# Ledger of designs, part 18: peptides against a protein of PDB entry 8OXM

Target 1, 371 residues: chain A of PDB entry 8OXM
Amino acid sequence: FKAEFRLAGGVNLPKIIDCVGSDGKERRQLVKGRDDLRQDAVMQQVFQMCNTLLQRNTETRKRKLTICTYKVVPLSQRSGVLEWCTGTVPIGEFLVNNEDGAHKRYRPNDFSAFQCQKKMMEVQKKSFEEKYEVFMDVCQNFQPVFRYFCMEKFLDPAIWFEKRLAYTRSVATSSIVGYILGLGDRHVQNILINEQSAELVHIDLGVAFEQGKILPTPETVPFRLTRDIVDGMGITGVEGVFRRCCEKTMEVMRNSQETLLTIVEVLLYDPLFDWTMNPLKALYLQQRPEDETELHPTLNADDQECKRNLSDIDQSFNKVAERVLMRLQEKLKGVEEGTVLSVGGQVNLLIQQAIDPKNLSRLFPGWKAWV

## One batch from the design tools (peptide; made by RFdiffusion4, then SolubleMPNN)

Design b1_p9_3_s3 (from b1_p9_3, 4 letters changed)
Fold by OpenDDE base, seed 2:
Structure b1_p9_3_s3 (fold): chain B 371 residues (1-371), chain A 9 residues (1-9)
Amino acid sequence: as target 1 above (371 residues)
Amino acid sequence: DLPSITELY
């Protein structure tokens, strides 16, 4: 290891370290402290399995459908090492976080990211109707710009077109795989884009198996398909390539039901894999300061052993695990809201749910549903 | 190669 480290941005100030391997190659690594990377490591293994299934199918292989993965090494319950995703940027950094974010550069007369956040925070405790009205006002005055990512990075028209297709395929694959696994907390900092491939890298996988639905502000969308995410696909939006890639990914997932259920069952009953939402985690996720600069003291979860009777904890856990498995089986059968759908019908419903401004307006303001 | 979590058990 080099003696020097850099801080990555964000509340937990992860350390970027350079490691020289036994092969003499320098590798950047991200050291997270006060974070349990076991869930990330487990989810990366599930993503690798999904990639194996996608690679076995001729139609998904020809489309190069893959979810981007990274190496995770958990060191303790509160520390680990991540592979630094070299040549990636958070979509939020490109869009809104920098003084020269794409929204400010291309839409200088629109609301600032701060004005949008503030307006949505002011209505956070209001009715769904008031949230919807303010969300629509924000959306009208904060127009999508993510099309400019590929235009800035890829000047050659043929390369630009190829990279826009790679992006669209990556969004489709990660959206469907993420939906099947119930991946939540898909805010703009938890989604990286590769500046060379235009593929997405999903990070911070700490909300899985629909545990985002039991947050104080429940997640109301199956995946992130916000206006900027759609704008990055170009003029066709969610139609054509995106829809077809979602359908082909969903087809492979549904046809792999037994394999996916078996793997998820083993993971859900692993005593070392804490996938359940706890009140402190829920608080941390939805009381995040608006500004990346505020060092929130990690509330030491004092192990107040709430002496809940071990029997009541185990029965509660088993009932949650059973519910997760049942819901996963429903998804893999195409059961949505008690109705059996075709692959095309299921994908269509999920797209409609993800783009619905009524669903988007109900999300926690920190999710930034207007981006 | 880093052992899979399944190889750590």
Scores: peptide ipSAE 0.007, ipTM 0.427, DockQ to the pose 0.025
Fold by OpenDDE base, seed 5:
Parts: sequence; C-alpha cells; structure tokens
Structure b1_p9_3_s3 (fold): chain B 371 residues (1-371), chain A 9 residues (1-9)
Amino acid sequence: as target 1 above (371 residues)
Amino acid sequence: DLPSITELY
C-alpha cells in the first residue's frame, strides 16, 4: 500500500488507495467507510451469472453482450474495498461537471446544469402537469451532447464506429439486466463510462428488486435511457443496434428463468443480505443538498420501543420477498400490466416507458432526468 | 454483427 490516499468526491468521502500487487502492478482501490457494500457484492455476483448466461448464447456472445463488473470486498456492514474502475469516468462528470462538462463546452448558451436542477427542484412538490411542463422547458434549453464522448476519445472513424457500437451494446445489456433485477438509483454519478472501451460500469447497486418504487419520490422508469444516453448511440438512437441488443438480452433472460429465479430466491432469503429499503436509506438517497448542513443525528431515539413483534417483521419481510419473486417471474414470462408480451413487445414497452418525458419529469431532481 | 448499411452512412 502507498502511504498516500486521495479523496473521491461525494458525501461519504471514499478514499482512493494505491496497492502494489505481488506481480509488481499498481492497482487502485476505493475504500468506503459509511456504505454497506454487501448489496454491491451480491449484485456483482448476479451480474457475473447474467454474463455467463449471455456468453453461452451464440447470438449474445457474437454481439459481446456483457455487463461490466468490478470487484467488491465487503469488510463490515458499513465498510469495504471496491476495485477502482481505472480508466472510467462518471457520465455525470463528463456531461455536467461544473468547470468543463460537455454541456457547457458544446452548448454554452443552454441552461447550466445548476439552472436545470433549480427549475426541477422548484416544481418538486408541484403537480405532475407542472413538473412535465418545466421538464419540457428544461429539455428544450438543455440539448444532449453525449455523442461527443466517442468523438473526443476516438479520432479514427473505424475505431469511433466500433466504440459507439460497444457503448450501445453496453447500454442495452445493462438496461435489460438492470430491469430484470429491478435496479434503481441510476443517477449520472452511479454510471461510469470506460474511456477505452466505451462500455458502461454500473456502481452503487444499493437499490435493487424495484425498491426504487418505494422511495419518497418513486422511480418511474425501468432503466436510464435519457436523452444523453440515447445521444451516445448516434443517429439511430434507440432503433437498430440498441433495440436488437435489448431483445437478444431479454431472450436470454427469459430462457434462463429457472436459473434466475433460483439465484434471486436464495439471495432474497439470505439473512445476511438486507436488500429491503429502510426509511433512513430512503431519506439519504433523496436528501436535498441544502439539508446536509444541520442534521447532526440528535435523533434522540426516544425509546418508543415499537416492539413490533419479531413475528410481524418476519411476516412483512416474507411478503415483500414473495412479491419480488412474483414480479421477477412475471418479467421473465413477459407479463407487463397483466398482458403477456413477446420479447419485442416487452422491449418496446420498456423503451417507451424509459424515454417517456412524463415518466422522466416525475423522477427525483437528484436523478437528473434531463441529462 | 456487421453494421446495417444504414449505420455506415
């Protein structure tokens, strides 16, 4: 280990440490000290299983459909070590960095990222109609720029095309697998892009099994398919490669139903794996940047022992686990809103839900649905 | 997968 560390940004101030392996190679690691990394570790194992299923199928293997994974070593309920995804950048840092974000560089006359966030925060407690109108105004004055990522990084046209294709395939694979697993909290800092491969790395997997729907502001999209995400695919957008890769991924997931259900069942009933959304976690994930200053937890937990009988907690947990398994089974059968859909029909519905500005306008402003 | 001809333009 090197004696020096760097701080990564964010509320928890994770430490970046450099380690020299027995092979003489330097490896960066991220040390988190306030996060439960067990959920990340479990979800990485599920992603590895999904990758194994995708590699067994000839069509998905030919397309190189994979979810990028990283190593997680949980050390305690609140600490662990992550593999630092070397050569990755948060899409939010590339797009909406305050100093040199791509929106500022390519669209200097558009609204700033701060102006967009402020406008959406002002309507946060308003009607869905008012949220939609302000979201459309924000979108009109904040045009997508993520096409420039591949253009900046890959100057050779043949390489540029290959990398745009790799990006589109990565978005498709992660979107469908993320939907099947009910992955939430897909804000712009929880998605990294690899500067060499153009593939996405999904981090902070603490919202899974549709637990994003029980947040104070519920999640209304199946995955992140915002205007910048689509712009990175180039002129074809969600059509062609993206749609076909979603369909081929969904086909493999649906054909692997028994394997997926068995694995998720084992995870949901693991007493060491707390995947349920707790009220404190829900408040933390949707905390306002302005509220960071004064919540010293002088929660005097006045010992109103709501002795919820251990039996009532267990019964409530089992009912949530059963509902998650039932919903997973429905997804894997193509059951959406009580209707059985084909793979193409299901993928089409999910794409339409993910790009719908009415759904996007209802998201928590911190999710940055206009990006 | 070869790109569709429409992705080469």
Scores: peptide ipSAE 0.000, ipTM 0.382, DockQ to the pose 0.016
Fold by OpenDDE base, seed 3:
Structure b1_p9_3_s3 (fold): chain B 371 residues (1-371), chain A 9 residues (1-9)
Amino acid sequence: as target 1 above (371 residues)
Amino acid sequence: DLPSITELY
């Protein structure tokens, strides 16, 4: 290891370390403290399996449909080592950085990212109608700019076109697999983009199996397909390449139902894999930036053993696991709202749900649904 | 205490 470390940005200040392998290659690693990386490690294994299924199918293999994965080595319930995704940036850093973000550079007369967040926070406790009206005003005064990512990074027109296709395929694959697994908390800091490949890397996989729906502000979209995500696809938007790649991914997932159910069943009943949403995690995910100043970490988690009888906890857990498996089976059969849909019908419904401004306006303001 | 990286490798 090199003697020096760097801090990665963010609340938990993860340490970036450089190591030289026995092969003489430098490899960057991220040491994360005060975080449980076991869920990330498990979800990366599920993504690797999904990639194996996608590589076996001729149509998905020809399209190079893959989810970007990273190595996770959990060390304890509160620490681990991540493979550092060298040459990645959070989409939020590119889009809405206060100094040099793409929205400020390309749309200097639009609302600032801060003004948009403030407007949506002011209506957070209001009706769905008031949230929708303010969200539409924000969207009108904050226009998409993510098309400029590929234009800035790829000056050659042929390379630019190939990278825009790689991006669109990455969004499609991760959206459908993320929907099947019920992946939540897809805010703009939990999605990285590779500056060389234009592929997305999904990080912080701590909200899975639709546990985002039981947050104090429930998640109302199947995946992130916001206006900037769509703008990065170019003029075709959600049509053509994106839709076809979603359909081909969904075909492979539905045709692999038995394999997916068996693996998710083993994971849901693994006593070492805590995937359930707890109140403390829910508070952490939806805390206001203004509340960070008063929470002195003097919550001694005194193990107030909520001595819920071990039997009542186990019965409650088993019922939640069974519901997750039933809902996963429904998704893999194309059952949506009690109706059996074709692959094209199911993908169309999911796209419509993900782009619906009524669903987007209901999300937690920290998710930044206008970006 | 995070274990020293020297204890893991």
Scores: peptide ipSAE 0.000, ipTM 0.393, DockQ to the pose 0.029
Fold by OpenDDE base, seed 1:
Structure b1_p9_3_s3 (fold): chain B 371 residues (1-371), chain A 9 residues (1-9)
Amino acid sequence: as target 1 above (371 residues)
Amino acid sequence: DLPSITELY
């Protein structure tokens, strides 16, 4: 390891370190402290399995459908090492950076990202109708610009077209696999885009198995398919390549039901893998500026668990695990709202749910559903 | 510069 480190910023102050391997190659690594990387490691293993299934199928292999993965090495319950995603940028950084974000550059007369966030925070405690009206006003005055990512990075028209297709395929694959695994909506900074491949890398996988539905503001979309995410696909939007790649991914997932259920069952009952949402984690993920005064950093999560009878904890955990497995089985059968759907019907329902401005307007404002 | 992970949540 080099003696020098860089800070990546953030409350946990993760450290970027350079490591020289025994092969003489320099590799960047992210060292996280005060963070449990076991869930990230588990989800990367599940993504690798999904990639194996996608490569075995001729139709998904021909389309080059894959989920980008990174190496995770948990060192303890509160520390680990991540592979640095070199040549990636958070989509939120490209879109809504305060200095030189694409919205500011291409749409200087639109609302600022700060104005949009402020407007949506002001209605956070209001009715769904008021949230929808303000969300529509924000969307009208904050037009999508993510099409410009591929236009800036890929000047050759043939390369531009190929990379836009790679992006669209990456969004489709990650959306469907993310839905099956219950990743839900993803914060714009937790989605990286590769500046060379135009493929997405999903990071910070601490919300899985639909645990986003039990947050103080529950998620209302099956995956992130916001206006900028769609704009990056170009003129066809969700129609054509995206829809077909979603359908082909869903076909492979549904045809691999037994394998996926067996893997997830082993993970859900692993006593070393806590995937459940705890109240402190829920508060952290949806922290308000008003709540900074009450979060004394001294609430060790460890002190509240010690008082429940082991039997009541185990019974509650088992019931949640059973519910997650049952819902996973329903998804893999195409059961939505008590109705069995075809692959095309299920994918259509999921796309409609993900792009519905009524669903998007109900999301936590911190997740920036207008981006 | 990577964005502050503090704005992620």
Scores: peptide ipSAE 0.012, ipTM 0.450, DockQ to the pose 0.146

Design b1_p9_3_s4 (from b1_p9_3, 3 letters changed)
Fold by OpenDDE base, seed 3:
Structure b1_p9_3_s4 (fold): chain B 371 residues (1-371), chain A 9 residues (1-9)
Amino acid sequence: as target 1 above (371 residues)
Amino acid sequence: DIPSITELY
């Protein structure tokens, strides 16, 4: 290892370390403290399996449909080592950085990212109608700019076109697999983009199996398909390449139902894999930036053993696991709202749900649904 | 204590 480390940005200040392998290659690693990387490690294994299924199918293999994965080595319940995704940037950093973000550069007369967040925070406790009206005002005054990512990074027109297709395929594959697994918390800092491949890397996989729906502000979209995500696809938007790649991914997932159910069943009943949403995690995910100043970390987690009888906890856990498996089976059969849909019908419903401004306006303001 | 990475490698 090199003697020096760097800090990555963010609340937990993860340490970036450089190591030289026995092959003489430098490899960057991220050391994360105060975080449970076991869920990330498990979800990466599920993504690797999904990639194996996608590579076996001729139509998905020809389209190079893959989810970008990274290596996770959990060291304890609160520490681990991540493979550093070298040459990636959070989509939020590119889009809404206060100094040099693409919205400020390309749309200097639009609302600032801060003004948009403030407007949505002011209506957070209001009706769905008031949230929708303010969200539409924000969207009108904050226009998409993510098309400029590929234009800035790829000056050759042929390379630019190939990278825009790689991006669109990456969004489609990760959206459908993320929906099947019930992946939540897809805010703009939890999605990285590779500056060389234009592929997405999903990080912080701590909200899975639709546990985002039981947050204090429930998640109302199946995946992130916001206006900037769509703008990055170019003029065709959600039509053509994106839709076809979603359909082909969904075909492979539905045809692999038995394999997916068996693996998720083993994971849900693994006593070392805590995937359930707890109140402390829910508070952490939906805390206001203004509340960071008063929470002195003097919550000694005194193990107030909520001595819920071990039997009542186990019965409650088993019932939640059974519901997750039933809902996963429904998704893999194309059962939506009690109706069996074709692959095209199911993908269409999911796209409509993900782009619906009524669903987007109901999300937690920290998710930044206007971006 | 985060074990030193030198103890894992």
Scores: peptide ipSAE 0.000, ipTM 0.392, DockQ to the pose 0.028
Fold by OpenDDE base, seed 1:
Structure b1_p9_3_s4 (fold): chain B 371 residues (1-371), chain A 9 residues (1-9)
Amino acid sequence: as target 1 above (371 residues)
Amino acid sequence: DIPSITELY
């Protein structure tokens, strides 16, 4: 390892380190402390399995459907090493950077990202109707610009078209697999885009198995399909390539039901893998700037667990695991709201749910559903 | 001064 490190920013101050391998190649790594990387590692293994299934199927292989993965090495319950995703940028950094974000550059007369966030925070405790009205006002005055990512990075028209297709395929694959695994909505900083491939990399996989539905502000979308995410696909939006890639991904997932259930069952009952949402994690994920003063970092999660009878914890855990497996089985059968849907019907329902401004307006304002 | 990686483990 080199003696020097860089800070990646954020509350946990992850460290970027450079390592020289035995092959003489320099490799960047991200060291996280005070963070459990076991869930990220597990989710990367599940993504690798999904990629194996997608490569075995002729229709998904022809479409080059894959989820981008990165290496995770957990070192303890609170530390680990991640592969640095070189040549990637957070979509939030490209779109809504305070200095030179694409919204500011291409739409200088629109609301600032700060004005949008402020307006949505002011209505956070209000009715769903008031949230919807303010969300529609924000959306009218904050128009999507993510089409410009491919236009800036790929000047050749043939390359531009190919990369826009690669982006659309990546969004489709990650959306459907993310839905099956219950990743839900993803914060714009937790979606990276590769500046060379236009493919997405999902990072910080600490919310899975629909645990986003039990947050203080529950998630209301099956995956992130916001206006900028759609704008990056170009003029066809969710129609054509995106829809067909979602359908082909869902076909492979549904046809692999037994394999996916077996893998997830082993993971859910692994005593070393805590995927459940705890109250402290829930508060951290939806923390307000006003709440920074009361979260003394000294609440060891360890001290509150010690007083529940082991039997009541185990019974509660098993019931949640059973519910997750049951819901996973329903998704893989195409059971939505008690109705069995075709692959096309299920994919259509999920797309409609994900783009519905009523669902988007109800999301936690920190997740920036207008971006 | 950027602390060494060895002081953080």
Scores: peptide ipSAE 0.000, ipTM 0.395, DockQ to the pose 0.036
Fold by OpenDDE base, seed 5:
Structure b1_p9_3_s4 (fold): chain B 371 residues (1-371), chain A 9 residues (1-9)
Amino acid sequence: as target 1 above (371 residues)
Amino acid sequence: DIPSITELY
């Protein structure tokens, strides 16, 4: 280990440490000290299994459909070591960095990222109609720029095309697998892009099994398919390669139903794996940047021992686990809103739900649905 | 995936 560390940004101030392996190679690691990395570790194992299924199928293998994974070593309930995804940047850092974000560089006359966030925060407690109107105004004055990522990084036209294709395939694979697993909290800092491969790396997997739907502001989209995400695909957008890669991924997931259900069942009933959304975690994930200052936890937990009998907690947990398994089984059968859909019909519904400005306008402003 | 002809222009 090197004697020096760097701080990564964010509330928990994770430490970046450099390690020299026995092979003489330097490797960066991220040390988190206030996060439960067990969920990340479990979800990475599920992603590795999904990758194994995708590699067994000839059509998904030919398309190189994979979810980028990283190593997670949980050390305690609140600490662990992550593999530093070397050569990755948060999509939010590229797009909406305050100093040199792509929106500021390519669209200097558009609303700033701060103005967009402020406008959406002002309507946060308003009607869905008012949220939609302000979201449409924000979107009109904040035009997509993520096409420029591949254009900046890949100057050779043949390489540029290959990398745009790799990006589109990565979005498709991660979107469908993320939907199947009910992955939430897909804000712009929880999605990294690899500067060499153009593939996405999904981080902070602490909202899974549709637990994003029970947040104070519920999640209304199956995955992140915002205007910048689509702009990175180029002129075809969600059509052609993206749609076909979603369909081929969904086909493999549906054909692997028994394997997926068995693995998720084992995880849901693991007494060491707390995947349920707790109220404190829900408040933390949707905390306002302005509220960071004064919540010293002088929660005097006045010992109102709501002795919820251990039996009532266990029964409530089992009912949630059963509902998650049932919903997973429905997804893998193509059951959406009580209707059985084909792979193409299901993928089409998910794409329409993910790009619907009415759904996007209802998200928590911190999710940055206009990006 | 063979690029559509529209992706080559």
Scores: peptide ipSAE 0.000, ipTM 0.370, DockQ to the pose 0.016
Fold by OpenDDE base, seed 2:
Structure b1_p9_3_s4 (fold): chain B 371 residues (1-371), chain A 9 residues (1-9)
Amino acid sequence: as target 1 above (371 residues)
Amino acid sequence: DIPSITELY
């Protein structure tokens, strides 16, 4: 390891370290402290399995459908090493976080990211109707710009077109795989884009198996398909390439039901894999300061052993695990809201749910549903 | 190699 480290941005100030391998190659690594990377490591293994299934199918292989993965080495319950995703940027950094974010550069007369956040925070405790009205006002005055990512990075028209297709395929694959696994907390900092491939890298996988639905503000969308995400696909939006790639991914997932259920069952009953939402985690996720600069003291979860009777904890855990498995089986059968759907019908419902401004307006303001 | 969870059981 080099003697020097850099801080990555964000509340937990992860350390970027350079490691020289036994092969003499320098590798950047991200050291997270006060974070349990076991869930990330487990989800990366499930993503690798999904990639194996997608690679075995001729139609998904021809489309190069893959979810981007990275190496995770958990070191303790509160520390680990991540592979630094070299040549990636958070979509939020490109869009809104920098003084020269794409919204400010291309839409200087629109609301600032801060104005949008503030307006949505002011209505956070209001009715769904008031949230919807303010969300629509924000959306009208904060127009999508993510099309400019590929235009800035890829000047050659043929390369630009190829990279826009790679982006669209990556969004489709990660959206469907993420939905099947119930991946939540898909805010703009938890989604990286590769500046060379235009593929997405999903990070911070700490909300899985629909545990986002039991947050104080429940997640109301199956995946992130916000206006900027759609704008990056170009003029066709969710139609054509995106829809077809979602359908082909869903087809492979549904046809792999037994394999996916078996793997997820083993993971859900692994005593080392804490996938359940706890009140402190829920609080941390939805009381995050708006500004990346505020060092919130990690509440030491004092191990107040709430002596809940071990029997009541185990019965509660088993009932949650059973519910997760049942819901996963439903998804893999195409059961949505008690109705059996075709692959096309299921994908259509999920797209409609993800783009519905009523669903988007109900999300936690920190999710930034207007981006 | 990081053992897969399936190699830890």
Scores: peptide ipSAE 0.008, ipTM 0.427, DockQ to the pose 0.025

